# Peptides against a protein of PDB entry 8RAJ, part 24

Target 1, 54 residues: chain A of PDB entry 8RAJ
Amino acid sequence: LPAENEDPDKAVVDLHRSPPKTKDPDLTPSGIIAKVKAGDMTQETARELLLAMR

## One batch from the design tools (peptide; made by RFdiffusion4, then SolubleMPNN)

Design b2_p15_7_s2 (from b2_p15_7, 4 letters changed)
Fold by OpenDDE base, seed 2:
Structure b2_p15_7_s2 (fold): chain B 54 residues (1-54), chain A 15 residues (1-15)
Amino acid sequence: as target 1 above (54 residues)
Amino acid sequence: DEERMRELEELAKEA
């Protein structure tokens, strides 16, 4: 089976993926803002994630 | 947009 090389650098937070059970540093409020600034996350996805953390 | 980025940074402070 070709391992689909899910580019490990594309940690696109799929909102449909089960919430990470681990403290992913990329899913901290500051990590989310950093991904938006890098162009790796949309502002809409970031807003939904930040609201779900309240 | 800089205004939208400020709104996200405010949400991130409250999370």
Scores: peptide ipSAE 0.588, ipTM 0.908, DockQ to the pose 0.648
Fold by OpenDDE base, seed 1:
Structure b2_p15_7_s2 (fold): chain B 54 residues (1-54), chain A 15 residues (1-15)
Amino acid sequence: as target 1 above (54 residues)
Amino acid sequence: DEERMRELEELAKEA
């Protein structure tokens, strides 16, 4: 069985984790859009994150 | 999909 190498380097954004007060450039609205364009984030996850910032 | 990306970019402008 090919082990699905889930690349451990994809930071799964846990929506239930309080956003770390760290300036994660990755959690800015522009950073989220950049991740989606790079294929590093789903459109669904990006939508949920952007809606939670309103 | 370019339409879905435009929807996300609109959401990102309001966030």
Scores: peptide ipSAE 0.591, ipTM 0.909, DockQ to the pose 0.627
Fold by OpenDDE base, seed 5:
Structure b2_p15_7_s2 (fold): chain B 54 residues (1-54), chain A 15 residues (1-15)
Amino acid sequence: as target 1 above (54 residues)
Amino acid sequence: DEERMRELEELAKEA
């Protein structure tokens, strides 16, 4: 199986795989919105993240 | 979609 090099620098925030590290600057509410606007995160994943931070 | 982005921005203000 080709090891899909999940480039660890692509912080694919998967809530189901890792609880959001509250200290990750990429997981701030503003960082989440920025990733959605960039097309690097789905709106659904962003919604789940933001609701989990509430 | 701009409306869906607005909803996310509101959730982000409450987080």
Scores: peptide ipSAE 0.588, ipTM 0.908, DockQ to the pose 0.645
Fold by OpenDDE base, seed 3:
Structure b2_p15_7_s2 (fold): chain B 54 residues (1-54), chain A 15 residues (1-15)
Amino acid sequence: as target 1 above (54 residues)
Amino acid sequence: DEERMRELEELAKEA
């Protein structure tokens, strides 16, 4: 079976690797909520990101 | 789960 290409574009935003650049549309408060709704981000990761932006 | 999403949406409005 061909290895399912795990899309390498699941940028698991490792909170420990870089502070979110406030200019990334995917890391805006609205972008974070959209990723959670899409299943591309956990609620816990989203919570930590949103709290760090406050 | 829906309650947790509402809490996140509130945090996102304050951010």
Scores: peptide ipSAE 0.588, ipTM 0.908, DockQ to the pose 0.635

Design b2_p15_7_s3 (from b2_p15_7 with E6R E13A)
Fold by OpenDDE base, seed 2:
Structure b2_p15_7_s3 (fold): chain B 54 residues (1-54), chain A 15 residues (1-15)
Amino acid sequence: as target 1 above (54 residues)
Amino acid sequence: EEEEMRELEELAAEA
């Protein structure tokens, strides 16, 4: 059975694995909001990220 | 849903 390699390259921001690089456009405040609106990030994860950027 | 999204947008404006 082909293992569905769900591409791990959909940057599910694993808060535990990657410190927010301030240069990743996907980890800017606006990029976080865009991911939530797209359904690619949970509101909980977005809240934790935004609070860590403060 | 709209209220929760507004709270996130407020947090994003403060970050």
Scores: peptide ipSAE 0.591, ipTM 0.905, DockQ to the pose 0.654
Fold by OpenDDE base, seed 4:
Structure b2_p15_7_s3 (fold): chain B 54 residues (1-54), chain A 15 residues (1-15)
Amino acid sequence: as target 1 above (54 residues)
Amino acid sequence: EEEEMRELEELAAEA
């Protein structure tokens, strides 16, 4: 089986997981927007994350 | 669309 390179750097932010106490810069509102602009996150996922942070 | 990105930026400013 080809090892699917699950890029370990895709922090699949499980919305059901308690926000990691790690200040992952990628989980800040600005970090989310930066990922969407980079094409690394969908607008839908970003919207759900941002709404959950409000 | 540029509008959807604006809505996300507004949501990010309110978070």
Scores: peptide ipSAE 0.592, ipTM 0.905, DockQ to the pose 0.662
Fold by OpenDDE base, seed 1:
Structure b2_p15_7_s3 (fold): chain B 54 residues (1-54), chain A 15 residues (1-15)
Amino acid sequence: as target 1 above (54 residues)
Amino acid sequence: EEEEMRELEELAAEA
């Protein structure tokens, strides 16, 4: 069976963890929307992140 | 799906 490369570097954004103090471009409002559009983030997770940035 | 994405885009514009 080819091991589907589960890319272990998909940073699971733990919503219960304090927002990373790192300017991760993937955690900008636009980066969050891009991840949802790519299927790499759920809409629920994106909503909670965006509400926490307000 | 399109409506839910529009709500997220609005929230992203307010952030």
Scores: peptide ipSAE 0.592, ipTM 0.906, DockQ to the pose 0.630
Fold by OpenDDE base, seed 5:
Structure b2_p15_7_s3 (fold): chain B 54 residues (1-54), chain A 15 residues (1-15)
Amino acid sequence: as target 1 above (54 residues)
Amino acid sequence: EEEEMRELEELAAEA
C-alpha cells in the first residue's frame, strides 16, 4: 500500500527514520506525553523515544 | 489507556 498519509506539514517523529533530536522542544519528555494525549503520537513511538532518552 | 499512559508518565519522569 502506498504511504497514504505522510502529511509533509506534520513532523512525524520516527525513531527508525530520524534519530531523536535532543534539541527539539517537542521531543522533551513532557512534550512527548502531551503529543500522545493529543493523539499526535502513538504510545509505542512515545515509549521508544522515552527509553532512548534514559 | 489510563494505565498505559501512567507507564509512559513514569518513563518520562525517569528521562
Scores: peptide ipSAE 0.591, ipTM 0.905, DockQ to the pose 0.642

Design b2_p15_7_s4 (from b2_p15_7 with E1S E2A E10R)
Fold by OpenDDE base, seed 1:
Structure b2_p15_7_s4 (fold): chain B 54 residues (1-54), chain A 15 residues (1-15)
Amino acid sequence: as target 1 above (54 residues)
Amino acid sequence: SAEEMEELERLAEEA
């Protein structure tokens, strides 16, 4: 049976989780917008992240 | 909404 490559760790960015020690390229402003557009992040979570980066 | 997405895009440009 071919192992369906289940897409690895969709790191759900929990705002209450300790900030990732690694610059996750997916947590750049552009990466946040891309996740919202993909349906992988809520608009509320994205707004709070972007406001915290300002 | 589309308006909320435009707000997010603006916030992302300002970050």
Scores: peptide ipSAE 0.592, ipTM 0.908, DockQ to the pose 0.619
Fold by OpenDDE base, seed 3:
Structure b2_p15_7_s4 (fold): chain B 54 residues (1-54), chain A 15 residues (1-15)
Amino acid sequence: as target 1 above (54 residues)
Amino acid sequence: SAEEMEELERLAEEA
């Protein structure tokens, strides 16, 4: 069976990891919305992230 | 859905 190269660079946003001190533009409210619109993030994950920022 | 996206956009504005 070909090893599914699960691209490890899909940053699974571990909600239990200390918020990265880097202003990752992809973790801004606008960046989260952009990822959902691109199909790169689920609406559920986006909702959880946005609620945690509140 | 479009309604779910509008909810997310509102949450993003409040954040």
Scores: peptide ipSAE 0.596, ipTM 0.909, DockQ to the pose 0.655
Fold by OpenDDE base, seed 2:
Structure b2_p15_7_s4 (fold): chain B 54 residues (1-54), chain A 15 residues (1-15)
Amino acid sequence: as target 1 above (54 residues)
Amino acid sequence: SAEEMEELERLAEEA
C-alpha cells in the first residue's frame, strides 16, 4: 500500500480562514498555479484566490 | 481539465 506521505506542512490555504499574506510565497499567482498542478490545491480555491488578488 | 488550467493561468497573469 503506498504510504501517502501526507506532508503535514501543507498549509491548507483556506481563503475564508487566513487573509492572503502578500508575503507568503505559496500565495503568489505562480505559487497558486504550482499548487494546483501538484494536486495540493483545488481549481475552485485557486480561482477564488486569483480573483481576490485582481 | 487542460481548459480549466488555461483559465487559471490567464487569471494568474491578470493578478
Scores: peptide ipSAE 0.590, ipTM 0.907, DockQ to the pose 0.612
Fold by OpenDDE base, seed 4:
Structure b2_p15_7_s4 (fold): chain B 54 residues (1-54), chain A 15 residues (1-15)
Amino acid sequence: as target 1 above (54 residues)
Amino acid sequence: SAEEMEELERLAEEA
């Protein structure tokens, strides 16, 4: 079966998972804001992420 | 909204 290349860029940030040790540039505060502006993340998910980083 | 985005930008600056 072809491995469906689940686009690794759709990292569903599971807030309940230990933050990946990988400095995912998409998980920086600026990266989160950029995803929301692009329509790739909901404002609600972004708010929860940013509050968890505070 | 623009106000909701401004809230997120503020939270991102505080993180």
Scores: peptide ipSAE 0.592, ipTM 0.908, DockQ to the pose 0.649

Design b2_p15_8_s1
Fold by OpenDDE base, seed 2:
Structure b2_p15_8_s1 (fold): chain B 54 residues (1-54), chain A 15 residues (1-15)
Amino acid sequence: as target 1 above (54 residues)
Amino acid sequence: ANPEAERALEELDKL
């Protein structure tokens, strides 16, 4: 089976999808902050994600 | 409560 190249640029964080319990480094608290600093995520989206992780 | 998420919220408010 070809490894589905999940295009890392298409990790649209669907806020309505339960964050997969997978160790996605991009969905850790530190990864979220890094995306905001890079301009790849809004501060509002980051706040909603982090609040759901509490 | 996830203390890492809480610290990240405090960091986010400083950006």
Scores: peptide ipSAE 0.663, ipTM 0.929, DockQ to the pose 0.702
Fold by OpenDDE base, seed 1:
Structure b2_p15_8_s1 (fold): chain B 54 residues (1-54), chain A 15 residues (1-15)
Amino acid sequence: as target 1 above (54 residues)
Amino acid sequence: ANPEAERALEELDKL
């Protein structure tokens, strides 16, 4: 059975989850900023993610 | 330190 294609639109970014080692462009610092600019992420969530990455 | 994350924090403060 093909593994469930986790719908890319439902990646709930768990702020407490270790940053996925995935080269997901959406979870890069630039990708986070892009999501905020698009209205897909709050500035607060983005801040917490970026602070965890520094 | 991740210099990309630091730059992104500075960009975030400008939004």
Scores: peptide ipSAE 0.659, ipTM 0.929, DockQ to the pose 0.685
Fold by OpenDDE base, seed 4:
Structure b2_p15_8_s1 (fold): chain B 54 residues (1-54), chain A 15 residues (1-15)
Amino acid sequence: as target 1 above (54 residues)
Amino acid sequence: ANPEAERALEELDKL
């Protein structure tokens, strides 16, 4: 069976289960904005993440 | 308050 490459880089950041890994460059405020600009994150998810970091 | 997160929220509202 071909291993479905579940893209491990779609870290569904479950805001309720795991505190954002402060060491993940993709979960920095700048990384979040970059993902939204790339179309890889919704504005709503980005807003929730950034509000939790405020 | 995280001033980087605050700036990012202001940037997000401009997208």
Scores: peptide ipSAE 0.659, ipTM 0.929, DockQ to the pose 0.695
Fold by OpenDDE base, seed 3:
Structure b2_p15_8_s1 (fold): chain B 54 residues (1-54), chain A 15 residues (1-15)
Amino acid sequence: as target 1 above (54 residues)
Amino acid sequence: ANPEAERALEELDKL
């Protein structure tokens, strides 16, 4: 059986999961903007995350 | 208030 390469790298940021206390550089304001510029995050999701950090 | 989040919201509005 071919191993389904489930690409584990789509970390669906479950907004309902308690924010990991990890200084995830990807969850910093600058990291969020970088993901939007890369096309890895929607502007809407980025706005919600940034508003929750305000 | 996170001043980095506020600046990022202003940057996001320019995209």
Scores: peptide ipSAE 0.664, ipTM 0.929, DockQ to the pose 0.720

Design b2_p15_8_s2
Fold by OpenDDE base, seed 2:
Structure b2_p15_8_s2 (fold): chain B 54 residues (1-54), chain A 15 residues (1-15)
Amino acid sequence: as target 1 above (54 residues)
Amino acid sequence: MNPEAVEALEELDSL
């Protein structure tokens, strides 16, 4: 079985790309906060994403 | 206005 290399770098949220219409659980408000708490996202990036979703 | 995004911003400011 190929190890799904979850390429941690593919979660680069392109702030200039329209959010994928797919319910990416990682791009929900709660998912964003979870990433910040885990240290996987900066508070600044999270703020920009959440402001765009407002 | 997404209320979940507003609540998440308030939570973010509390971290």
Scores: peptide ipSAE 0.650, ipTM 0.928, DockQ to the pose 0.703
Fold by OpenDDE base, seed 3:
Structure b2_p15_8_s2 (fold): chain B 54 residues (1-54), chain A 15 residues (1-15)
Amino acid sequence: as target 1 above (54 residues)
Amino acid sequence: MNPEAVEALEELDSL
């Protein structure tokens, strides 16, 4: 069975990319907090994203 | 200013 190497680099949110006009529920303020609570995002990354949205 | 982002920053500081 080919292990699909999900390239971990695809999860890097490019902060220099214009935010996609898509309402990505995962990039809403509430979605960011939910990821931190789940352990799927660091508090530091969450802070940077939320500060950019302020 | 996004008020939901400000509220989420306050929640983040409370974790």
Scores: peptide ipSAE 0.650, ipTM 0.928, DockQ to the pose 0.719
Fold by OpenDDE base, seed 4:
Parts: C-alpha cells; structure tokens; sequence
Structure b2_p15_8_s2 (fold): chain B 54 residues (1-54), chain A 15 residues (1-15)
C-alpha cells in the first residue's frame, strides 16, 4: 500500500506560535475538576489546589 | 482572584 502522502505543508509548525504555554492542562481549574470526576484526584486535594489558585 | 478557580470550587461542592 503506498504510504499516504502526509502533506508536508500540514507539518508547518508556525515557529511564531508562542510555544503552547505548557500550563499543565491538568493543573487548570477545569483540569482539576476533570481529575476529581475521573477519580484521579481527591475532592480535598482539588479544594486545596483551587483555593491556592483563587 | 482567578474567577475560573472560584467557579470550579462551586462545581466541586456539587460533586
């Protein structure tokens, strides 16, 4: 099977795009809530983190 | 004050 021509133009990472601020998406308020809902974080730990971000 | 953190605290109390 011919390798699908990955259009090399889609790999133009805009070098002028500020590197995605590696704000760990898991440390955003919404990310914290998502972790609690997933069972990956306790409600208490989430409360402490969110209070520190307030 | 981060308003998103305040909203998330209110959501957290509803879980």
Amino acid sequence: as target 1 above (54 residues)
Amino acid sequence: MNPEAVEALEELDSL
Scores: peptide ipSAE 0.662, ipTM 0.929, DockQ to the pose 0.650
Fold by OpenDDE base, seed 5:
Structure b2_p15_8_s2 (fold): chain B 54 residues (1-54), chain A 15 residues (1-15)
Amino acid sequence: as target 1 above (54 residues)
Amino acid sequence: MNPEAVEALEELDSL
């Protein structure tokens, strides 16, 4: 069975690529409110997070 | 101060 040569050039994860600033949409003020509305976060936890972000 | 966090606190108090 021919081992398909996975091109080794694609496996160079550039360790120097700053991780995309994944603005975790879940940690934005709007994302926090969305989680509360969905029932995935308590109002108390949301308040603490938002107060820390202000 | 993050103004979006302040607005979100006001919205949170309205839920």
Scores: peptide ipSAE 0.662, ipTM 0.929, DockQ to the pose 0.710

Design b2_p15_8_s3
Fold by OpenDDE base, seed 2:
Structure b2_p15_8_s3 (fold): chain B 54 residues (1-54), chain A 15 residues (1-15)
Amino acid sequence: as target 1 above (54 residues)
Amino acid sequence: MNPEADRALEELDSL
């Protein structure tokens, strides 16, 4: 089976798209912090996402 | 209020 090339560009959270209420582990508060620590997300983008989840 | 989001904001401010 070809490895589904998860296009890394599809992991760009469109801040204008309502976050899908789907249990995407990458869009949990802990997943957002993990992306910032990995250098995969800016602190500013993480702040905006977390504020929208309040 | 999402208490997990609030905790994550506090953690984010500490990075």
Scores: peptide ipSAE 0.658, ipTM 0.927, DockQ to the pose 0.715
Fold by OpenDDE base, seed 3:
Structure b2_p15_8_s3 (fold): chain B 54 residues (1-54), chain A 15 residues (1-15)
Amino acid sequence: as target 1 above (54 residues)
Amino acid sequence: MNPEADRALEELDSL
């Protein structure tokens, strides 16, 4: 049986892509902090995203 | 200035 290595397409948030006009709850300040607490985002990436929202 | 982003930066520095 071929193990479908579904590489979880880590949605690399392309910081150079125009911010989606979507109220993505995962891109809110609270959503970013929740991802860091879950271990799904680095503190460095979270800092860059939050600084861009300031 | 986004006050929610500022609060989140303060929370991030407290982790």
Scores: peptide ipSAE 0.658, ipTM 0.927, DockQ to the pose 0.744
Fold by OpenDDE base, seed 5:
Structure b2_p15_8_s3 (fold): chain B 54 residues (1-54), chain A 15 residues (1-15)
Amino acid sequence: as target 1 above (54 residues)
Amino acid sequence: MNPEADRALEELDSL
């Protein structure tokens, strides 16, 4: 079975980690919504991240 | 206020 390269660089969004650096395209408001639509992020986690960016 | 975050919250509530 080919080892699924689980890219270990899926930045575990630690909510206790420093606010998402605006330089990560995956942590932009649009990137967060894209992760939710892909099933890679919960709506709850996305809401908390977006509220922290307000 | 981040108007992009506000729009994303509105989109999120519509999912």
Scores: peptide ipSAE 0.658, ipTM 0.927, DockQ to the pose 0.677
Fold by OpenDDE base, seed 4:
Structure b2_p15_8_s3 (fold): chain B 54 residues (1-54), chain A 15 residues (1-15)
Amino acid sequence: as target 1 above (54 residues)
Amino acid sequence: MNPEADRALEELDSL
C-alpha cells in the first residue's frame, strides 16, 4: 500500500506534548493568524497557542 | 508580555 503522504505540515501542534518550536515560522503569532485566515487552523487552537505565548 | 501575541489575539477576535 503506498504510504499516504500524511502532509507533515498538518502537524497538529499538541500544546501538551511539544512546546511551540520558536523557530517554526508557522508557530509565530503572524503564522498562526495566517493559518486561521487560510482555514488551516481553528480560531480556538489559535487562541490557545497565542495565550501560551503571552 | 509578548506584544506580538497580544496584537495577534486582537486580530483573531476581529475574524
Scores: peptide ipSAE 0.657, ipTM 0.927, DockQ to the pose 0.722

Design b2_p15_8_s4
Fold by OpenDDE base, seed 5:
Structure b2_p15_8_s4 (fold): chain B 54 residues (1-54), chain A 15 residues (1-15)
Amino acid sequence: as target 1 above (54 residues)
Amino acid sequence: ANPAAERALEELDSL
């Protein structure tokens, strides 16, 4: 079975880095909420990211 | 102010 290339560019969200102005849909406010709902992000991490975007 | 981030914070508090 071909190893699914887990794209290693799953953005390591460095919480100490200025919020990347990455047009990454996964780092949009809606993308953050989607990750929390999927269990892929904690509510606390999501809150910190969203507060930094406000 | 990012109104999308504000709405997402409100949604987050409702989870």
Scores: peptide ipSAE 0.674, ipTM 0.933, DockQ to the pose 0.689
Fold by OpenDDE base, seed 3:
Structure b2_p15_8_s4 (fold): chain B 54 residues (1-54), chain A 15 residues (1-15)
Amino acid sequence: as target 1 above (54 residues)
Amino acid sequence: ANPAAERALEELDSL
């Protein structure tokens, strides 16, 4: 039986890794606020990400 | 300074 290693490396956004300069719309300031409003991100995590982008 | 990040911090503090 092929063990499909579904590597559960669902991208833990390593906050210590330089943010990939990829225009990920979800990592834009507006995308972060949208995630908080949707309940998909905590206010604390959003604050840390936005402070790192300032 | 990222002015979009600054505006988003102000919006975040208003939630």
Scores: peptide ipSAE 0.674, ipTM 0.933, DockQ to the pose 0.699
Fold by OpenDDE base, seed 4:
Structure b2_p15_8_s4 (fold): chain B 54 residues (1-54), chain A 15 residues (1-15)
Amino acid sequence: as target 1 above (54 residues)
Amino acid sequence: ANPAAERALEELDSL
């Protein structure tokens, strides 16, 4: 059976791991707000991420 | 201090 390539690119943002120095536009403050507005991130998760970036 | 993160927190509180 072909192993379904579970797309490893779901960057599990481990909030307890040092914020990845990922130039991922989705992890910028503006990218986080965009995800919340799109319904792709909870307001609480966004708050925790942004507080860690402050 | 990350001024972009501060502005994003203010925006988040306004949603």
Scores: peptide ipSAE 0.674, ipTM 0.933, DockQ to the pose 0.723
Fold by OpenDDE base, seed 1:
Structure b2_p15_8_s4 (fold): chain B 54 residues (1-54), chain A 15 residues (1-15)
Amino acid sequence: as target 1 above (54 residues)
Amino acid sequence: ANPAAERALEELDSL
C-alpha cells in the first residue's frame, strides 16, 4: 500500500533507499530547495536528487 | 538536461 500517511514535511528522502517519485511536489527542483532552506533536507541529499534530475 | 535542476544546483551552492 502506498503509505498515504507519510507527512511529506517529515519524510527524510533517502535516494539510495527510495528512488525519487516524480509525482511528489516536494521532489521538484523548487521543492527540494525549499526543503533545504526549511532544514528538512541536507544539502548533500538535495545535490544527489538534483544531479539525478539533470 | 533539466534546466530547472541545473538552476537549483547553482542556488544550492549559494546557500
Scores: peptide ipSAE 0.674, ipTM 0.932, DockQ to the pose 0.693

## One batch from the design tools (peptide; made by RFdiffusion4, then SolubleMPNN)

Design b2_p16_1_s1 (from b2_p16_1, 5 letters changed)
Fold by OpenDDE base, seed 5:
Structure b2_p16_1_s1 (fold): chain B 54 residues (1-54), chain A 16 residues (1-16)
Amino acid sequence: as target 1 above (54 residues)
Amino acid sequence: DKAKEAEEALEILDSM
């Protein structure tokens, strides 16, 4: 079975990286909340990202 | 509207 190299580095939203202009579903408000619920993102990081989207 | 969706998401986050 090919190991799905889910590049763990793609899950770390670098807050200093300009948000990719790609409609990354992971950078939608709903996607952020989904990551927090999954334990893949801290509430603090989610808050900072969501505040920057207002 | 992304800003509105972000506000709604903040309200959800504050409820966690």
Scores: peptide ipSAE 0.643, ipTM 0.928, DockQ to the pose 0.651
Fold by OpenDDE base, seed 3:
Structure b2_p16_1_s1 (fold): chain B 54 residues (1-54), chain A 16 residues (1-16)
Amino acid sequence: as target 1 above (54 residues)
Amino acid sequence: DKAKEAEEALEILDSM
């Protein structure tokens, strides 16, 4: 069976894990929208993250 | 203001 190299760099943003205190540019409002546009994040996950920043 | 930027991003997201 080919080990599907599930790219371990898909950091499953565990919404229950305290966001790393690193200003990950990927967790800015603009970075979230960019990920949705790229297809790297669902609209639902983006909505939850943005609501938590409000 | 991060909260304001998040609100503007929610408006963008709702338009997708």
Scores: peptide ipSAE 0.643, ipTM 0.928, DockQ to the pose 0.645
Fold by OpenDDE base, seed 2:
Structure b2_p16_1_s1 (fold): chain B 54 residues (1-54), chain A 16 residues (1-16)
Amino acid sequence: as target 1 above (54 residues)
Amino acid sequence: DKAKEAEEALEILDSM
């Protein structure tokens, strides 16, 4: 099975292109906070994602 | 419960 080259550039959660699949560890509340801490997500984008999960 | 986890994460985010 070709390892799907998870293009690190696809880790930009395009809020417009894919509904947050609740099974993606990067789209869990904890995963969102981890991305913000890593500098991979803005606090504003994180807030919008978390509010949509409420 | 994702709603609860999201609220807890919002509290963390507001503290950053």
Scores: peptide ipSAE 0.642, ipTM 0.927, DockQ to the pose 0.584
Fold by OpenDDE base, seed 1:
Structure b2_p16_1_s1 (fold): chain B 54 residues (1-54), chain A 16 residues (1-16)
Amino acid sequence: as target 1 above (54 residues)
Amino acid sequence: DKAKEAEEALEILDSM
């Protein structure tokens, strides 16, 4: 069985990393808000991401 | 427009 190493590190949106050109639905403004509501992202991190998209 | 969507999302975030 190939262990799908879903590297948990790929879920960390590094604010200093160039926005991944991936159409990650999770990197849309709505996706960011959804992560904050789910508790998967801090409000501070979300603010910085959204400000960078402005 | 992603910039507009981001601004609307910031307003939502400020309401949390």
Scores: peptide ipSAE 0.639, ipTM 0.928, DockQ to the pose 0.605

Design b2_p16_1_s2 (from b2_p16_1 with A1S K2R A8R A14D)
Fold by OpenDDE base, seed 4:
Structure b2_p16_1_s2 (fold): chain B 54 residues (1-54), chain A 16 residues (1-16)
Amino acid sequence: as target 1 above (54 residues)
Amino acid sequence: SRAEEAERALEELDSM
């Protein structure tokens, strides 16, 4: 089976995209920090997301 | 609250 090229652009949480209607567990404060620790999110993007949650 | 969790997460992020 061809490895579907997971478009790396899907990992970018577009701050301008309507918040996913699903409570994406990945968009919790803990989920954001977990992504940064995994190298799947930049500290800058994480900071912007977390600031918007305060 | 989610806001308080976000504040704690920012403090953790600033410590990275």
Scores: peptide ipSAE 0.654, ipTM 0.935, DockQ to the pose 0.683
Fold by OpenDDE base, seed 3:
Structure b2_p16_1_s2 (fold): chain B 54 residues (1-54), chain A 16 residues (1-16)
Amino acid sequence: as target 1 above (54 residues)
Amino acid sequence: SRAEEAERALEELDSM
């Protein structure tokens, strides 16, 4: 079976893992919205992440 | 602040 290239750069943001205190641009409010617009994140997951940042 | 940016991002998300 061809190894499905699970692109290891799909950082599955484990919502249960304490977000690394690293300024991950992907975990900024703007980065979250950019991922939703790209189709890389659901609106629901984005909502949960943004609510936790308030 | 990050919280104010998150609130504005929620408003943008609600507009999608």
Scores: peptide ipSAE 0.654, ipTM 0.935, DockQ to the pose 0.684
Fold by OpenDDE base, seed 5:
Structure b2_p16_1_s2 (fold): chain B 54 residues (1-54), chain A 16 residues (1-16)
Amino acid sequence: as target 1 above (54 residues)
Amino acid sequence: SRAEEAERALEELDSM
């Protein structure tokens, strides 16, 4: 059976990609902070995303 | 609002 390498969908938070119109929990302010706390996002990237949301 | 949540999240981020 081919191991489906489900490349873990690294939601490359492309700052240039239009935010998905879906409530992606990964792109909520709380989701961004959760990623930073988990070490999955830099504080710099989080700052840029949050600044674009205000 | 999403903007108010983003402001609160920026304050939390500045406290890290």
Scores: peptide ipSAE 0.654, ipTM 0.935, DockQ to the pose 0.649
Fold by OpenDDE base, seed 2:
Structure b2_p16_1_s2 (fold): chain B 54 residues (1-54), chain A 16 residues (1-16)
Amino acid sequence: as target 1 above (54 residues)
Amino acid sequence: SRAEEAERALEELDSM
């Protein structure tokens, strides 16, 4: 099975490609904010993700 | 809850 080397540095959380898994630390509210602060996520994408978690 | 954490994170995001 090719391990899809999803480059962990390029996990752009695409809401359309990867449903937010509650177990993914990158998809916790705090993980989302951390990605925005790191420049790895836009504020708009973060807003959409966080709104979907309410 | 995750929802309560998301609301707090939205408030933080609005402050950025």
Scores: peptide ipSAE 0.653, ipTM 0.935, DockQ to the pose 0.632

